# Peptides against a protein of PDB entry 5B16, part 112

Target 1, 136 residues: chain A of PDB entry 5B16
Amino acid sequence: TPSRINHNERLEFLGDAVVEFLTSVHLYYLFPSLEEGGLATYRTAIVQNQHLAMLAKKLELDRFMLYAHGPDLCRESDLRHAMANCFEALIGAVYLEGSLEEAKQLFGRLLFNDPDLREVWLNYPLHPLQLQEPNT
Target 2, 136 residues: chain A of PDB entry 5B16 as posed
Amino acid sequence: TPSRINHNERLEFLGDAVVEFLTSVHLYYLFPSLEEGGLATYRTAIVQNQHLAMLAKKLELDRFMLYAHGPDLCRESDLRHAMANCFQALIGAVYLEGSLEEAKQLFGRLLFNDPDLREVWLNYPLHPLQLQEPNT

## One batch from the design tools (peptide; made by RFdiffusion4, then SolubleMPNN)

Design b2_p26_8_s1 (from b2_p26_8, 10 letters changed)
Fold by OpenDDE base, seed 1:
Structure b2_p26_8_s1 (fold): chain B 136 residues (1-136), chain A 26 residues (1-26)
Amino acid sequence: as target 1 above (136 residues)
Amino acid sequence: DDEEEDEKLLKKVQEVIKKYPLIPLP
């Protein structure tokens, strides 16, 4: 059985892919005339460590992180890196234990406080299966 | 509704963290 460290690394890998996929799809549809370079620039801004760390802070992941075998997180840059990694691992785990939809909902709700922007992120584009399920 | 969804997601996060504890990577 892989160690906890290995599990986190694998989950981080998965979560990174999920975050990038969701971001890429959203940007692709919202900016149909934007070239790849522009799309990539926006994506980078959304998924960069400092931003993911801020999202992690919204969830207060620092309160849940286990430090027994962790690095020295006294430095801001070290904490930011750790928070970003933990956020990716969390998203990966949400996808693994739930669904892509749940990961999208969580990520989107954290990205935007503005209800209108949040709605656009969560509902555009729509997957065909989403139209078949009632909102509760 | 929106509030119900938020609660659902938070519960999911809590459940996930319990199953997959968050350990900082170097």
Scores: peptide ipSAE 0.510, ipTM 0.907, DockQ to the pose 0.575; fails the geometry check
Fold by OpenDDE base, seed 2:
Structure b2_p26_8_s1 (fold): chain B 136 residues (1-136), chain A 26 residues (1-26)
Amino acid sequence: as target 1 above (136 residues)
Amino acid sequence: DDEEEDEKLLKKVQEVIKKYPLIPLP
């Protein structure tokens, strides 16, 4: 059954939450002495539209975007916004069709070009209590 | 290796986009 919604509004909503969540979790563990304000600032830097648009560009999402009944994306600023939104939609869809782990892998690999930083992000040790609650 | 993992992820992206076309908000 085709959806009556002809854009990625719902997927963007979900993807935004996933991106925010993944970022928050990793920042929390990677910076154990950083206060909430610092964590929030760092998160904002990671998930801001300009940055997400760059991640989208790594995937060349502009080649896949459909313009039918969409906004005029001739302006660079409009394109960046659309790219960021499409990236969120993609992450949301990856979560739906796969798992949070797959979303994490995709997001993490795009975030870091440095293999050492990527490894830390993707394979950071779980909190000891998480071992007792494997479904989290 | 990293290249193999990247390939897997890219394939996942491709299949996801096919099912969920990227349609920007108005």
Scores: peptide ipSAE 0.509, ipTM 0.908, DockQ to the pose 0.689
Fold by OpenDDE base, seed 4:
Structure b2_p26_8_s1 (fold): chain B 136 residues (1-136), chain A 26 residues (1-26)
Amino acid sequence: as target 1 above (136 residues)
Amino acid sequence: DDEEEDEKLLKKVQEVIKKYPLIPLP
């Protein structure tokens, strides 16, 4: 059995953080009156495995995934989990090889099919009170 | 142009995958 180092564990870790960060920042600015619980719930919905798997499907990551004689991905849940993990790894890798901006662009374009919503996400309006935050 | 940006991103994805193959955790 291949060691975990041969898998995308580290990239998934990084990608998870990037996805979480991007989501958190955008939600924070897009919903200035939403309490923490609502923000957290919304974030969870965006970054949950089933959603990330859907984003992975948009990129057809299943065509690029390397798996053989190992995990049984015949189960929908297993495939979904694998797709979500691969998406995280991809985002992590995009961040490493490119930038946070590129990761944001990729993530945002996948999140929204509607161009207007996409633009709002990618170029989220800063609330006047939030413009004063130095590190956001 | 959205199409241009999409193409650019897809190329980036392809480039990244070549360097970082997608190997899901078992």
Scores: peptide ipSAE 0.516, ipTM 0.909, DockQ to the pose 0.746
Fold by OpenDDE base, seed 3:
Structure b2_p26_8_s1 (fold): chain B 136 residues (1-136), chain A 26 residues (1-26)
Amino acid sequence: as target 1 above (136 residues)
Amino acid sequence: DDEEEDEKLLKKVQEVIKKYPLIPLP
């Protein structure tokens, strides 16, 4: 029996996890003295729908989105939410068809326009104390 | 080269979208 799923809910689920993971890892290394509450707040700011929608706009995902009819996304808030979800689905699909590294590269390059900040995000240095411990 | 890498990533995105159309959850 063919699947009844005709939308990206499964890809969104996967992409949400990938975005959350990548963000968490980078924040952990970039801010070694920041407490859990601060890390969590920072992560929320990065992965919130409004921000992901802006990243989706950089890729012009609205040009590729398929929906039943125009009125479905007539409200700006509805469009932002859909754009954020589509961005998650895309990241999930990039992970499936490529690798975590490719997902990281795409996400990181979209997050920062500044070359120096982008470089730090993509190739974050380990804190001196972290260098003293073996990798798991 | 950053421009070459950006182009490569954009091509990947285009290929992925062809295989996995972007259909938002209603």
Scores: peptide ipSAE 0.531, ipTM 0.914, DockQ to the pose 0.704

Design b2_p26_8_s3 (from b2_p26_8, 8 letters changed)
Fold by OpenDDE base, seed 1:
Structure b2_p26_8_s3 (fold): chain B 136 residues (1-136), chain A 26 residues (1-26)
Amino acid sequence: as target 1 above (136 residues)
Amino acid sequence: SWEEEDEKLLEKVKEVIEKYPLIPLP
């Protein structure tokens, strides 16, 4: 059976894919005339460790992280990587325990502080439930 | 409302973290 550490790695793997997928789909719809290179550049910017670490910070994941190697996370770069990985694991777990929609909602909520921008992002693609009961 | 959804999302996060504790990889 996988160890606890392995579970985090597996969740990170899953979450990475979810984040990549959601980002790709939304960028594809938001920028219908943007070439592949541009789409890839934006995607990289959104999903890079530094950005994901910032999203993790919004959730204050550093307060919830269980440190196995305290000294190893004293460096900012190491902490950023850990935060980014934990964020991916969290998204993966949200997908696993909930749904892709819930992962999308959480990710979108963290990506944009401006509700208007968030709504634009979340509309691509628009989930059937959003049509029936628009979020306000 | 966004506020209500935010609460639900945060509750989901808490639930998930409780079940899957965040352990940074070395």
Scores: peptide ipSAE 0.475, ipTM 0.869, DockQ to the pose 0.586
Fold by OpenDDE base, seed 5:
Structure b2_p26_8_s3 (fold): chain B 136 residues (1-136), chain A 26 residues (1-26)
Amino acid sequence: as target 1 above (136 residues)
Amino acid sequence: SWEEEDEKLLEKVKEVIEKYPLIPLP
């Protein structure tokens, strides 16, 4: 049954949560002594629209976006905003149709060009205190 | 620059986009 909604609003909502979650978990484990304010600030920097738009560009999402018969994304700022939203929608859809693991892998692949840093993201090391108090 | 190991992820992305077209809000 096709949805009556023909845009990515709901997927963006879901994807935003997934991106926020994955980022939060990563920061939590890698910076065990960082206070909440620092964690939140760091998270904001990672998930801000401008950064997500850059990640979207790595996938060339602009080639896949459908915006014919509507307002053209002629402005660079408009395109960046659309790219960020489409990235969230994509992550949401990957989670929905695949898994959180696949979303994590995709997000990590785009966040880091360095394979060693990517490995840290995919398999983040636990701090000694976290080993004693495991969350998983 | 995508490597061979990224093929599975890219295939998933393509699959997902086909099912859920990327349509930005007006």
Scores: peptide ipSAE 0.498, ipTM 0.884, DockQ to the pose 0.586
Fold by OpenDDE base, seed 2:
Structure b2_p26_8_s3 (fold): chain B 136 residues (1-136), chain A 26 residues (1-26)
Amino acid sequence: as target 1 above (136 residues)
Amino acid sequence: SWEEEDEKLLEKVKEVIEKYPLIPLP
């Protein structure tokens, strides 16, 4: 009988949530006048597989990925999905072993090469209305 | 390329990958 195949399913689940959360929070503060649909559109663009795969490539995750029986990563699309998934797993694991702050720092560093833009992302300014309602 | 300031983050990544091997979903 075939042995159980292990993969990062649970970590990907967690990492997906972390990535989406971090993105959502930052977009919320950076675009205080943008409606939900616009925020969602930006979020989708940031967290889509193609983009996450590019971020994974910056870390050269393909060099660290383990291949199990079943997945065929010879095709570009398959590799892209795998890279995106591994990126999620990594972020999830960083959150688990470190903190949300560390996950944010890593994610931000990968998102922006410009240190000034990265600074804005990591330390986003609060809108006056948000200052009035910091817990909402 | 990574800057010197990124060293801590990279070390964390290495640590994490060692503990949590990257096994993509099929």
Scores: peptide ipSAE 0.468, ipTM 0.874, DockQ to the pose 0.595
Fold by OpenDDE base, seed 4:
Structure b2_p26_8_s3 (fold): chain B 136 residues (1-136), chain A 26 residues (1-26)
Amino acid sequence: as target 1 above (136 residues)
Amino acid sequence: SWEEEDEKLLEKVKEVIEKYPLIPLP
C-alpha cells in the first residue's frame, strides 16, 4: 500500500484540480465579460500558494499538520508552501470522501467572510453559455 | 443558516483529517 506521504501527494494532485476547476467555473460565470487573460490572472491569484496558505490558516491546519524531524518549517515561505499543499490535499480529500458540492462549500466559505459575497460565489448566476456546460 | 453549514463543514474537515492525516510535503 502507498505511504501516507504518497496519499497526501495524490490528494494534493486531486485537490489542485478541484480548486482549479471550482475557481475557473465560478470566475467564468461571475465575470461574463472578462477576457481569458483576466480570468486566468484572477484564477492564479486565487489559487496561488500564498492565498491557499491563508485559507489553510483560517482552518488552522497548522494545528493538524504532522511535523517530522527534517522538514524545517521555520521559514515562513516553507510553512506557506506546506500549508498550501495541505489545503489542496484537504480539498481533494473532501471531494473524495464527500462531494464536489462539499468541496465547493468549504472553499467558498473560506474565500469570503461576508455571507452575502459567499452566497454570490456559491450560487453564481447562470451564464448564456451554460447550455454548453450543463454540468458545471 | 451559515452557522449550521459551517458546523457541518467543520465536521467534514475533521472527519477527513482523521482519515487522511495532513503531512507537509517537501
Scores: peptide ipSAE 0.494, ipTM 0.880, DockQ to the pose 0.629

## One batch from the design tools (peptide; made by RFdiffusion4, then SolubleMPNN)

Design b2_p27_1_s1
Fold by OpenDDE base, seed 4:
Structure b2_p27_1_s1 (fold): chain B 136 residues (1-136), chain A 27 residues (1-27)
Amino acid sequence: as target 1 above (136 residues)
Amino acid sequence: SVEEERNREALEELRERVRKLYEERKK
């Protein structure tokens, strides 16, 4: 039986992929005319540790991390990294125990504070060409 | 850092683009 640490790392591994996937898919559909480089730029920005840490803060993971791991997180950068990892693990857990849809909803709620923008992100219109794309 | 600033700018740009999409949808 794997340790809890190993389990969390595994969840992080899964969550990282889920966040990457959701981000990629939504960007792809939202911006059908945007070149790969532009899509990658937005994706990188969204999944960057600093940003994920900000999303994690909305879930008050910073309070949790400082309480539980404060002595090990002397640097702000270390805290951000830890929060990002924890966030990924959380998303991984939501996907694992729930569904991709639940992970999508959670991620979307955190990504956009504005409910109108959130709705656009979550319920993007499918471009006719995208509807014809294989494996979509 | 420069990278962090670029990412911040990209996020701002993204949100603005999504806002534009929202406005277009309303029309």
Scores: peptide ipSAE 0.642, ipTM 0.938, DockQ to the pose 0.911
Fold by OpenDDE base, seed 1:
Structure b2_p27_1_s1 (fold): chain B 136 residues (1-136), chain A 27 residues (1-27)
Amino acid sequence: as target 1 above (136 residues)
Amino acid sequence: SVEEERNREALEELRERVRKLYEERKK
């Protein structure tokens, strides 16, 4: 229904901001000496639709999308875009109905398959200069 | 596309950098 589509678009809007925020914060703390351009490069790579679609596939959202919207997703690019949006909506919903921490944990689990790398991402060490920064 | 290739390279570089951080934390 139009109302359901509108609701998902609103969740996508929220989820996009959450993904952007989490990505930015983690990159900022992980790489204290990396210039803004480098941080932006990694952020762009993480939040691009193609990558988010890959993360969505780990949750089997491709099966969900084909079931719910198959006739409108005949093209691979359309499916990819839809999966990326759906992933954002999911993160938005997790944040909205749960917490930022829950969204962080879910996103981290999907971002890194390697549990060792995931641990570093989720529990990054604080640089001495970062100890003076506000807790954001 | 060129953009997609750049992003793939950036992701690979990121993973490698995080791995290096992991190895450093182990010491």
Scores: peptide ipSAE 0.636, ipTM 0.937, DockQ to the pose 0.931
Fold by OpenDDE base, seed 3:
Structure b2_p27_1_s1 (fold): chain B 136 residues (1-136), chain A 27 residues (1-27)
Amino acid sequence: as target 1 above (136 residues)
Amino acid sequence: SVEEERNREALEELRERVRKLYEERKK
């Protein structure tokens, strides 16, 4: 059996892809007239380690991380990186053992504190021209 | 860093755009 660290790294690998995918899909549908450069800018901002660490903090993963790995995280930047990785692993686990929908819901709840804005993000409008694109 | 500042600005802009979408839907 793989080590716990190995397992978490694999989950992180999967979660990274899921986070990027969900972000890309939602941005694509929300802003049908936005050029690729603009979409990429927002995606980068959403999936950057600093932002993911902020989302992780909402789940109090910082407290968990300091409790479990405090001595190894002497720098704030190290903590942020570890929190981002842990968040990705969590999303990966939710997707793996649950569904993409569950991962979507969790991610959306964390992205927006305002329930009205959250609803817009989660229930994006479908533009008629987008019907030509693959179902995502 | 410059990159972090750029990303922060992008996030703020995104939030504002989503807010505008909400307001439009509310009408």
Scores: peptide ipSAE 0.640, ipTM 0.937, DockQ to the pose 0.942
Fold by OpenDDE base, seed 5:
Structure b2_p27_1_s1 (fold): chain B 136 residues (1-136), chain A 27 residues (1-27)
Amino acid sequence: as target 1 above (136 residues)
Amino acid sequence: SVEEERNREALEELRERVRKLYEERKK
């Protein structure tokens, strides 16, 4: 396996965790009264390949993917899956080369087109009981 | 798929809930 492929897969591995983590943290703080099942429902929705692919499209990664891989991505489902992985790799790279904060900002910007909603997502008020928890 | 549709609905619900949080904060 070429080194480049290995590198991308490693970045995907890292990015997957970062996306899951950021999503989990924000949901946890935004909805202090929501049970685990509800939190998991929203998390699943956010991190599903279909959604991540949509986020990737906002970055025009689809054009990149088609340029780089071309006929290997003829099926829409294949492209979607590849874009999701590429998005994870990107987030992983941002975290790796930058910071979790930078990854958070990028992810938040993509999650919400509405700047007001984005602000809520990024700058949520902490519930009084949550203040007792370690800063996460 | 049914799963994808469920997820889309969840996303919409999430956005609406965030909107409500925004409206509450705006008061």
Scores: peptide ipSAE 0.637, ipTM 0.937, DockQ to the pose 0.929

Design b2_p27_1_s2
Fold by OpenDDE base, seed 5:
Parts: structure tokens; sequence; C-alpha cells
Structure b2_p27_1_s2 (fold): chain B 136 residues (1-136), chain A 27 residues (1-27)
């Protein structure tokens, strides 16, 4: 339905912001000495369509997309783009229906299969200078 | 795509950096 399509597009809009925000925050805290250019490079790598599509595949969104929209997604590039958008919509929905924390946890679980890396990503230590930043 | 390759490389570097952080925490 048009209403559902509109809702999905709105969720995608929100999810895009959430994904970029979470990515930015985690990178900022994980690498306190990394310059903006480096942070931006990593963020771009994380939020690129191909990567988000890979994350979406972990949730079997590829099967969903092919099932629901197969005729329109015969090209791999089209499928990846659609999956990335769908993933953003999903994150947006998780944030909207749940919380930023829930979105963070889901995103983190998908970002890293290695539980050790995942733990570091989700539970980063704060640098002393970062702790003092609000006072500057 | 050169751009995609660069992004993929960055992603790999990120994983390495996080791995290094993990090892440092173990010490």
Amino acid sequence: as target 1 above (136 residues)
Amino acid sequence: SAELEAQQKALEELRKKIAELYEKRKE
C-alpha cells in the first residue's frame, strides 16, 4: 500500500541517521587520536551499501527481498541497494519501536561476528580527554 | 571499483585496529 511504502521510506530516512550516528559515536570513542578524515573513512566503509547489504544478509533480508520483490531485483547491484535501504529501515524501526540502545546492540551484533571485536565495539573505554571534553 | 576496494580495505583496517584494542585490553 502507498501508506506502507511511505512509512518504510520514512523509516529508512530515520534509520540512515541512526546508523550514521551510532557509527560516528563508536568510532569517535574507539579512536580518540584518529583525525576526522580517518574517522570519516571508516564511517563510509561501514555505511556503504555493500556493507549494509552484507549485514542485511545476516538477517536473511535477501531472501525476503527476492521473495517479495524478486522481479524488480534481478540485478545484484539493485538487490544490494534495496537490501541496504531495507536494513536502514529496519534499524529505524528498532530505534522507533524500541530504543537507541536496542538499535546499538543489534547493529553491533551484526557488525562483528567475532565476539571479542564485538565486545570492544560495544564496550569501549573512554579516554581521559574525552571525559573532559564537555568542560572545554 | 577502486572506490569500493578502498572502502573494503578501510573496513579491514578497522577490524585490525579493533583487534589491537582487544589485545591491549587483555594486557
Scores: peptide ipSAE 0.598, ipTM 0.924, DockQ to the pose 0.928
Fold by OpenDDE base, seed 4:
Structure b2_p27_1_s2 (fold): chain B 136 residues (1-136), chain A 27 residues (1-27)
Amino acid sequence: as target 1 above (136 residues)
Amino acid sequence: SAELEAQQKALEELRKKIAELYEKRKE
């Protein structure tokens, strides 16, 4: 039986992939004329620990982390890293226990506070050429 | 932090692009 730590790390592994996948797919469909470099730039910005930590903060994971590991997370960078990992584990768990759609919805809700932007992100129109391509 | 600033700029650009898409959809 894996330890709780190992379990969380496994969830982080899964969550990292889910976050990466969702980000990639949405960017790909939203910006059919954007070059790979631009897509990669936006993806990197979205999935970086700093940003994921900010998303985690919206879920008040910072309070949880400080409560549980305050003395060990005195550095801002350490806290951000821990929060990002926790966020990934959460997304992984949502995907595992629920579905990709649920993970997508949660992630989207956190990515954009503006409901209009959120709607565009979550309900992207498919480009005609994209309709002819395999999923993703 | 230069890294944080770059990230923030990228995110801002993304939001702007998405906003443009939103406006186009309304038309």
Scores: peptide ipSAE 0.599, ipTM 0.924, DockQ to the pose 0.873
Fold by OpenDDE base, seed 2:
Structure b2_p27_1_s2 (fold): chain B 136 residues (1-136), chain A 27 residues (1-27)
Amino acid sequence: as target 1 above (136 residues)
Amino acid sequence: SAELEAQQKALEELRKKIAELYEKRKE
């Protein structure tokens, strides 16, 4: 495996964790009364390949994928998976070279086209019950 | 797939819930 691919895979690994983390944190604070199953459901929905690929399209990563890996992406599912991975790598790179805050902002901007929803997602109020819970 | 559809529905539900939070906060 070429060095570039190895590096991308490592970035994907990191980005996957960042996406999962950001998603988890925001869901946790936004929905203090939602049980774990519900939180997990939303998280899974957010980080699914189909959704991440959709976010990737907003960054025109589909064009990048076709340019860089066109012959290897004959199946739509393969393209979707590749785009999702590329998106994760990008988030990983943003976190690595920038900050978690930058990753959060980028992710949030892509998650919601509606600025009101985006604002809620990014600037959630801390629930009083959460303030009372230790180590949360 | 059924799983994908369920996940997509979950996203829609999430957006609705966030929208509700927005409206409540605005009040």
Scores: peptide ipSAE 0.606, ipTM 0.926, DockQ to the pose 0.924
Fold by OpenDDE base, seed 1:
Structure b2_p27_1_s2 (fold): chain B 136 residues (1-136), chain A 27 residues (1-27)
Amino acid sequence: as target 1 above (136 residues)
Amino acid sequence: SAELEAQQKALEELRKKIAELYEKRKE
């Protein structure tokens, strides 16, 4: 039986892929005229550890991490890195035990505090040319 | 770092672009 640590690492692995996938799909549909380089730039910005750590803080994962691993997280940078990993594991767990849709909704709610921006992100318009592309 | 600053700027630009999409949908 794998340890809890091993399980969390596996969930992080899965969550990393889910976060990148969701981000890629939304960016692709939102910006049909943006070149690959621009899409990649925005994706990197969204999934960077610093940003994921901020999202994790909205869920008070910092308090959780300090409670569980306080002595090992004396540096702020270490805490942020751990929070980002924990956030990925959480998304992985939501996808695994729930669905991609549930992961999408959770991620979207955290990405944007502004409800107008959130609505656009979650309910992006489809460009006519994109309708001719294979299903994503 | 310069890389982190660039990424933060990219996030701000993204928010602006999404805001523009929101305004267009209202019209």
Scores: peptide ipSAE 0.597, ipTM 0.923, DockQ to the pose 0.912

Design b2_p27_1_s3
Fold by OpenDDE base, seed 1:
Structure b2_p27_1_s3 (fold): chain B 136 residues (1-136), chain A 27 residues (1-27)
Amino acid sequence: as target 1 above (136 residues)
Amino acid sequence: MEEEKRNEEALKELKELLKKQYEERKK
Protein backbone atom coordinates (compact mmCIF):
# COMPACT_ATOMS: atom_id res chain seq x y z
CA THR B 1 0.00 0.00 0.00
CA PRO B 2 1.09 3.59 -0.52
CA SER B 3 1.15 4.18 3.22
CA ARG B 4 3.44 1.23 3.83
CA ILE B 5 5.69 2.28 0.98
CA ASN B 6 5.93 5.74 2.44
CA HIS B 7 6.81 4.32 5.83
CA ASN B 8 9.54 2.16 4.33
CA GLU B 9 10.94 5.13 2.46
CA ARG B 10 11.03 7.13 5.67
CA LEU B 11 12.88 4.34 7.45
CA GLU B 12 15.27 4.13 4.52
CA PHE B 13 15.90 7.84 4.82
CA LEU B 14 16.72 7.50 8.49
CA GLY B 15 18.79 4.37 7.99
CA ASP B 16 20.84 6.00 5.28
CA ALA B 17 21.83 8.73 7.70
CA VAL B 18 22.61 6.26 10.48
CA VAL B 19 24.81 4.10 8.26
CA GLU B 20 26.58 7.17 6.96
CA PHE B 21 27.12 8.56 10.44
CA LEU B 22 28.37 5.32 11.99
CA THR B 23 30.71 4.70 9.09
CA SER B 24 32.09 8.22 9.28
CA VAL B 25 32.68 8.14 13.01
CA HIS B 26 34.41 4.77 12.96
CA LEU B 27 36.69 5.73 10.08
CA TYR B 28 37.50 9.07 11.66
CA TYR B 29 38.76 7.56 14.90
CA LEU B 30 40.33 4.44 13.42
CA PHE B 31 42.45 6.40 10.97
CA PRO B 32 43.53 9.67 12.62
CA SER B 33 46.25 10.32 10.05
CA LEU B 34 44.20 9.53 6.97
CA GLU B 35 43.28 12.52 4.83
CA GLU B 36 39.68 13.37 3.99
CA GLY B 37 39.95 11.87 0.53
CA GLY B 38 40.92 8.51 1.91
CA LEU B 39 38.20 8.61 4.54
CA ALA B 40 35.66 9.43 1.87
CA THR B 41 36.88 6.61 -0.34
CA TYR B 42 36.42 4.01 2.36
CA ARG B 43 33.07 5.46 3.39
CA THR B 44 31.81 5.30 -0.17
CA ALA B 45 32.94 1.72 -0.47
CA ILE B 46 31.14 0.75 2.73
CA VAL B 47 27.85 2.51 2.06
CA GLN B 48 27.48 1.91 -1.67
CA ASN B 49 24.43 -0.05 -2.75
CA GLN B 50 26.33 -3.10 -3.94
CA HIS B 51 28.04 -3.50 -0.60
CA LEU B 52 24.89 -2.89 1.43
CA ALA B 53 23.15 -5.46 -0.73
CA MET B 54 25.85 -7.95 0.17
CA LEU B 55 25.28 -7.20 3.84
CA ALA B 56 21.55 -7.59 3.28
CA LYS B 57 22.14 -11.04 1.83
CA LYS B 58 23.66 -12.09 5.14
CA LEU B 59 20.27 -11.39 6.68
CA GLU B 60 18.55 -13.31 3.89
CA LEU B 61 16.79 -10.18 2.74
CA ASP B 62 17.17 -11.46 -0.81
CA ARG B 63 14.73 -14.23 0.00
CA PHE B 64 12.37 -11.68 1.45
CA MET B 65 12.63 -9.50 -1.63
CA LEU B 66 11.99 -12.36 -4.01
CA TYR B 67 9.02 -13.48 -1.96
CA ALA B 68 7.54 -10.01 -1.75
CA HIS B 69 8.23 -8.77 -5.26
CA GLY B 70 8.92 -11.86 -7.32
CA PRO B 71 9.29 -11.21 -11.04
CA ASP B 72 9.58 -7.46 -10.54
CA LEU B 73 13.17 -8.03 -9.45
CA CYS B 74 14.27 -10.26 -12.28
CA ARG B 75 17.38 -8.19 -12.97
CA GLU B 76 20.31 -8.64 -10.64
CA SER B 77 20.90 -4.91 -10.42
CA ASP B 78 17.28 -4.28 -9.48
CA LEU B 79 17.46 -6.86 -6.75
CA ARG B 80 20.67 -5.38 -5.36
CA HIS B 81 19.17 -1.92 -5.28
CA ALA B 82 16.08 -3.14 -3.50
CA MET B 83 18.16 -5.10 -1.01
CA ALA B 84 20.29 -2.07 -0.25
CA ASN B 85 17.21 0.04 0.38
CA CYS B 86 15.74 -2.64 2.58
CA PHE B 87 18.96 -2.85 4.54
CA GLU B 88 18.89 0.89 5.15
CA ALA B 89 15.29 0.66 6.29
CA LEU B 90 16.23 -2.14 8.67
CA ILE B 91 19.05 -0.14 10.22
CA GLY B 92 16.71 2.82 10.47
CA ALA B 93 14.18 0.69 12.28
CA VAL B 94 16.81 -0.65 14.68
CA TYR B 95 17.87 2.87 15.51
CA LEU B 96 14.31 4.12 15.81
CA GLU B 97 12.97 1.31 17.96
CA GLY B 98 16.22 0.51 19.74
CA SER B 99 19.28 2.70 19.96
CA LEU B 100 22.29 3.95 18.07
CA GLU B 101 24.39 1.44 19.98
CA GLU B 102 22.23 -1.43 18.79
CA ALA B 103 22.50 -0.19 15.22
CA LYS B 104 26.26 0.11 15.64
CA GLN B 105 26.61 -3.43 16.93
CA LEU B 106 24.45 -4.94 14.22
CA PHE B 107 26.18 -3.01 11.46
CA GLY B 108 29.62 -3.94 12.78
CA ARG B 109 28.78 -7.62 12.98
CA LEU B 110 27.56 -7.61 9.40
CA LEU B 111 30.46 -5.58 8.01
CA PHE B 112 33.10 -8.14 8.89
CA ASN B 113 33.01 -11.90 9.05
CA ASP B 114 36.42 -11.83 10.71
CA PRO B 115 35.96 -11.39 14.47
CA ASP B 116 39.32 -9.68 14.76
CA LEU B 117 38.26 -7.01 12.32
CA ARG B 118 34.97 -6.59 14.16
CA GLU B 119 36.83 -5.98 17.38
CA VAL B 120 38.98 -3.29 15.83
CA TRP B 121 36.05 -1.66 14.07
CA LEU B 122 33.86 -1.50 17.15
CA ASN B 123 36.61 -0.43 19.54
CA TYR B 124 37.07 3.32 19.11
CA PRO B 125 36.95 6.39 21.38
CA LEU B 126 33.58 7.99 21.96
CA HIS B 127 32.99 11.69 21.58
CA PRO B 128 32.30 13.53 24.86
CA LEU B 129 28.70 14.16 23.84
CA GLN B 130 28.21 10.45 23.26
CA LEU B 131 29.61 9.73 26.70
CA GLN B 132 26.95 11.96 28.18
CA GLU B 133 24.17 10.27 26.22
CA PRO B 134 25.56 7.01 24.84
CA ASN B 135 22.20 5.50 23.92
CA THR B 136 20.93 8.33 21.74
CA MET A 1 31.62 -1.64 -13.24
CA GLU A 2 34.73 0.48 -12.80
CA GLU A 3 33.30 2.13 -9.73
CA GLU A 4 32.30 -1.20 -8.29
CA LYS A 5 35.78 -2.55 -8.85
CA ARG A 6 37.31 0.46 -7.12
CA ASN A 7 34.99 0.00 -4.18
CA GLU A 8 35.89 -3.66 -3.87
CA GLU A 9 39.55 -2.77 -3.87
CA ALA A 10 38.95 -0.09 -1.27
CA LEU A 11 37.15 -2.56 0.96
CA LYS A 12 40.02 -5.00 0.64
CA GLU A 13 42.49 -2.30 1.57
CA LEU A 14 40.37 -1.25 4.53
CA LYS A 15 40.29 -4.78 5.87
CA GLU A 16 44.05 -5.02 5.55
CA LEU A 17 44.49 -1.81 7.49
CA LEU A 18 42.17 -3.01 10.22
CA LYS A 19 44.05 -6.29 10.42
CA LYS A 20 47.29 -4.41 10.92
CA GLN A 21 45.73 -2.43 13.72
CA TYR A 22 44.56 -5.61 15.35
CA GLU A 23 48.04 -7.08 15.28
CA GLU A 24 49.48 -3.92 16.76
CA ARG A 25 46.96 -3.93 19.58
CA LYS A 26 47.63 -7.58 20.26
CA LYS A 27 51.32 -6.93 20.91
Scores: peptide ipSAE 0.637, ipTM 0.935, DockQ to the pose 0.866
Fold by OpenDDE base, seed 2:
Structure b2_p27_1_s3 (fold): chain B 136 residues (1-136), chain A 27 residues (1-27)
Amino acid sequence: as target 1 above (136 residues)
Amino acid sequence: MEEEKRNEEALKELKELLKKQYEERKK
């Protein structure tokens, strides 16, 4: 059995991919006419450590991190990075133990406080051109 | 700091775009 540290790093690895994937898929379908550069810009903004750390605060992960590693996280930037990693690990765990749908719902709920924006993000019709495209 | 500012602006823009989509669906 791998160490807890190793396990967390593995979950982070998985979670990073899940967050990246979900973000990419939603942006792709929500903005069918947006160029790649624009899609990449929004994806970067969503998945950056600073933003993920903000999402992590909604789950009070800051308190958890300070409890577990307070002395090692004296710098705000270090705390943000750790919180982002922990958030990714949680998403990875949700995907691993649950499903991609559960990860999608959790991530979507945290991304937007505005319920209208949340609805758009989580529920979108496919563009007519996208309906005619082969599955990727 | 510049990168963070750009990302924050991008997030604001994204939210505005999503809001427009919501309003269009509401009609």
Scores: peptide ipSAE 0.636, ipTM 0.935, DockQ to the pose 0.908
Fold by OpenDDE base, seed 5:
Structure b2_p27_1_s3 (fold): chain B 136 residues (1-136), chain A 27 residues (1-27)
Amino acid sequence: as target 1 above (136 residues)
Amino acid sequence: MEEEKRNEEALKELKELLKKQYEERKK
């Protein structure tokens, strides 16, 4: 029987991929004229641990982490890393138990507090040159 | 710290670009 720790680590593994994928897809469609280097720059910024930890704070995961593992997370950097992992696990769980769409919606809502930006992020027209690409 | 700063700037730029797209859509 797998431990809870193992289960969480597996969810984190899955969630990491989902976050990376969703970020990549949205950037790709939103910026059809942006070269790969630019796309990668924005992706890195979005998926970095510090940023994901910030998103996790919106869900009050910091309280959860401190409640459950406070003594092990005395340094802020350690907490951020743990929160980022926890966030990934959460996204992984949403994808696993729900759908990619649900993960997308949750992630998008957390990414932007500004509803206008959120709308743009979640809803984008396909560029003419992107019509040949598979639906995402 | 420098890397983190670069990422923060990138995020800011991204949001600005998205805002421009939003404004364009509302025309």
Scores: peptide ipSAE 0.633, ipTM 0.934, DockQ to the pose 0.914
Fold by OpenDDE base, seed 4:
Structure b2_p27_1_s3 (fold): chain B 136 residues (1-136), chain A 27 residues (1-27)
Amino acid sequence: as target 1 above (136 residues)
Amino acid sequence: MEEEKRNEEALKELKELLKKQYEERKK
């Protein structure tokens, strides 16, 4: 496997964890009364390939993928999966070369087109039961 | 496909919940 492909896969691996972590943290703080099952449900919905591919489209990664990989992505499902992976790699790169905060801001900006929802997502109050937890 | 449907509904619910939180903060 070419070095570049391996590097992208490694970034994807890292990005997957970052997306998972950020999603978990935000849901945890935003919904202090929601049980684990509910938190997991929303997390799954946010991080699933279909959704990440939609977020990737906002960055026009679909055009990039078609340019870079062409015929290998003729099937919609293949393109979606590739876009999701590419999105994860991007987040991983932002975290690696920048910071968790930068990854948080980018991810949050893409999650919601509605600025009101974006504000809620990015700016959440600390719940009294969460005061002993590290800030993120 | 059903999983995707469930996830889409979950996202919709999440957005509704966030909107409610926004309105509460606005008060």
Scores: peptide ipSAE 0.639, ipTM 0.936, DockQ to the pose 0.912

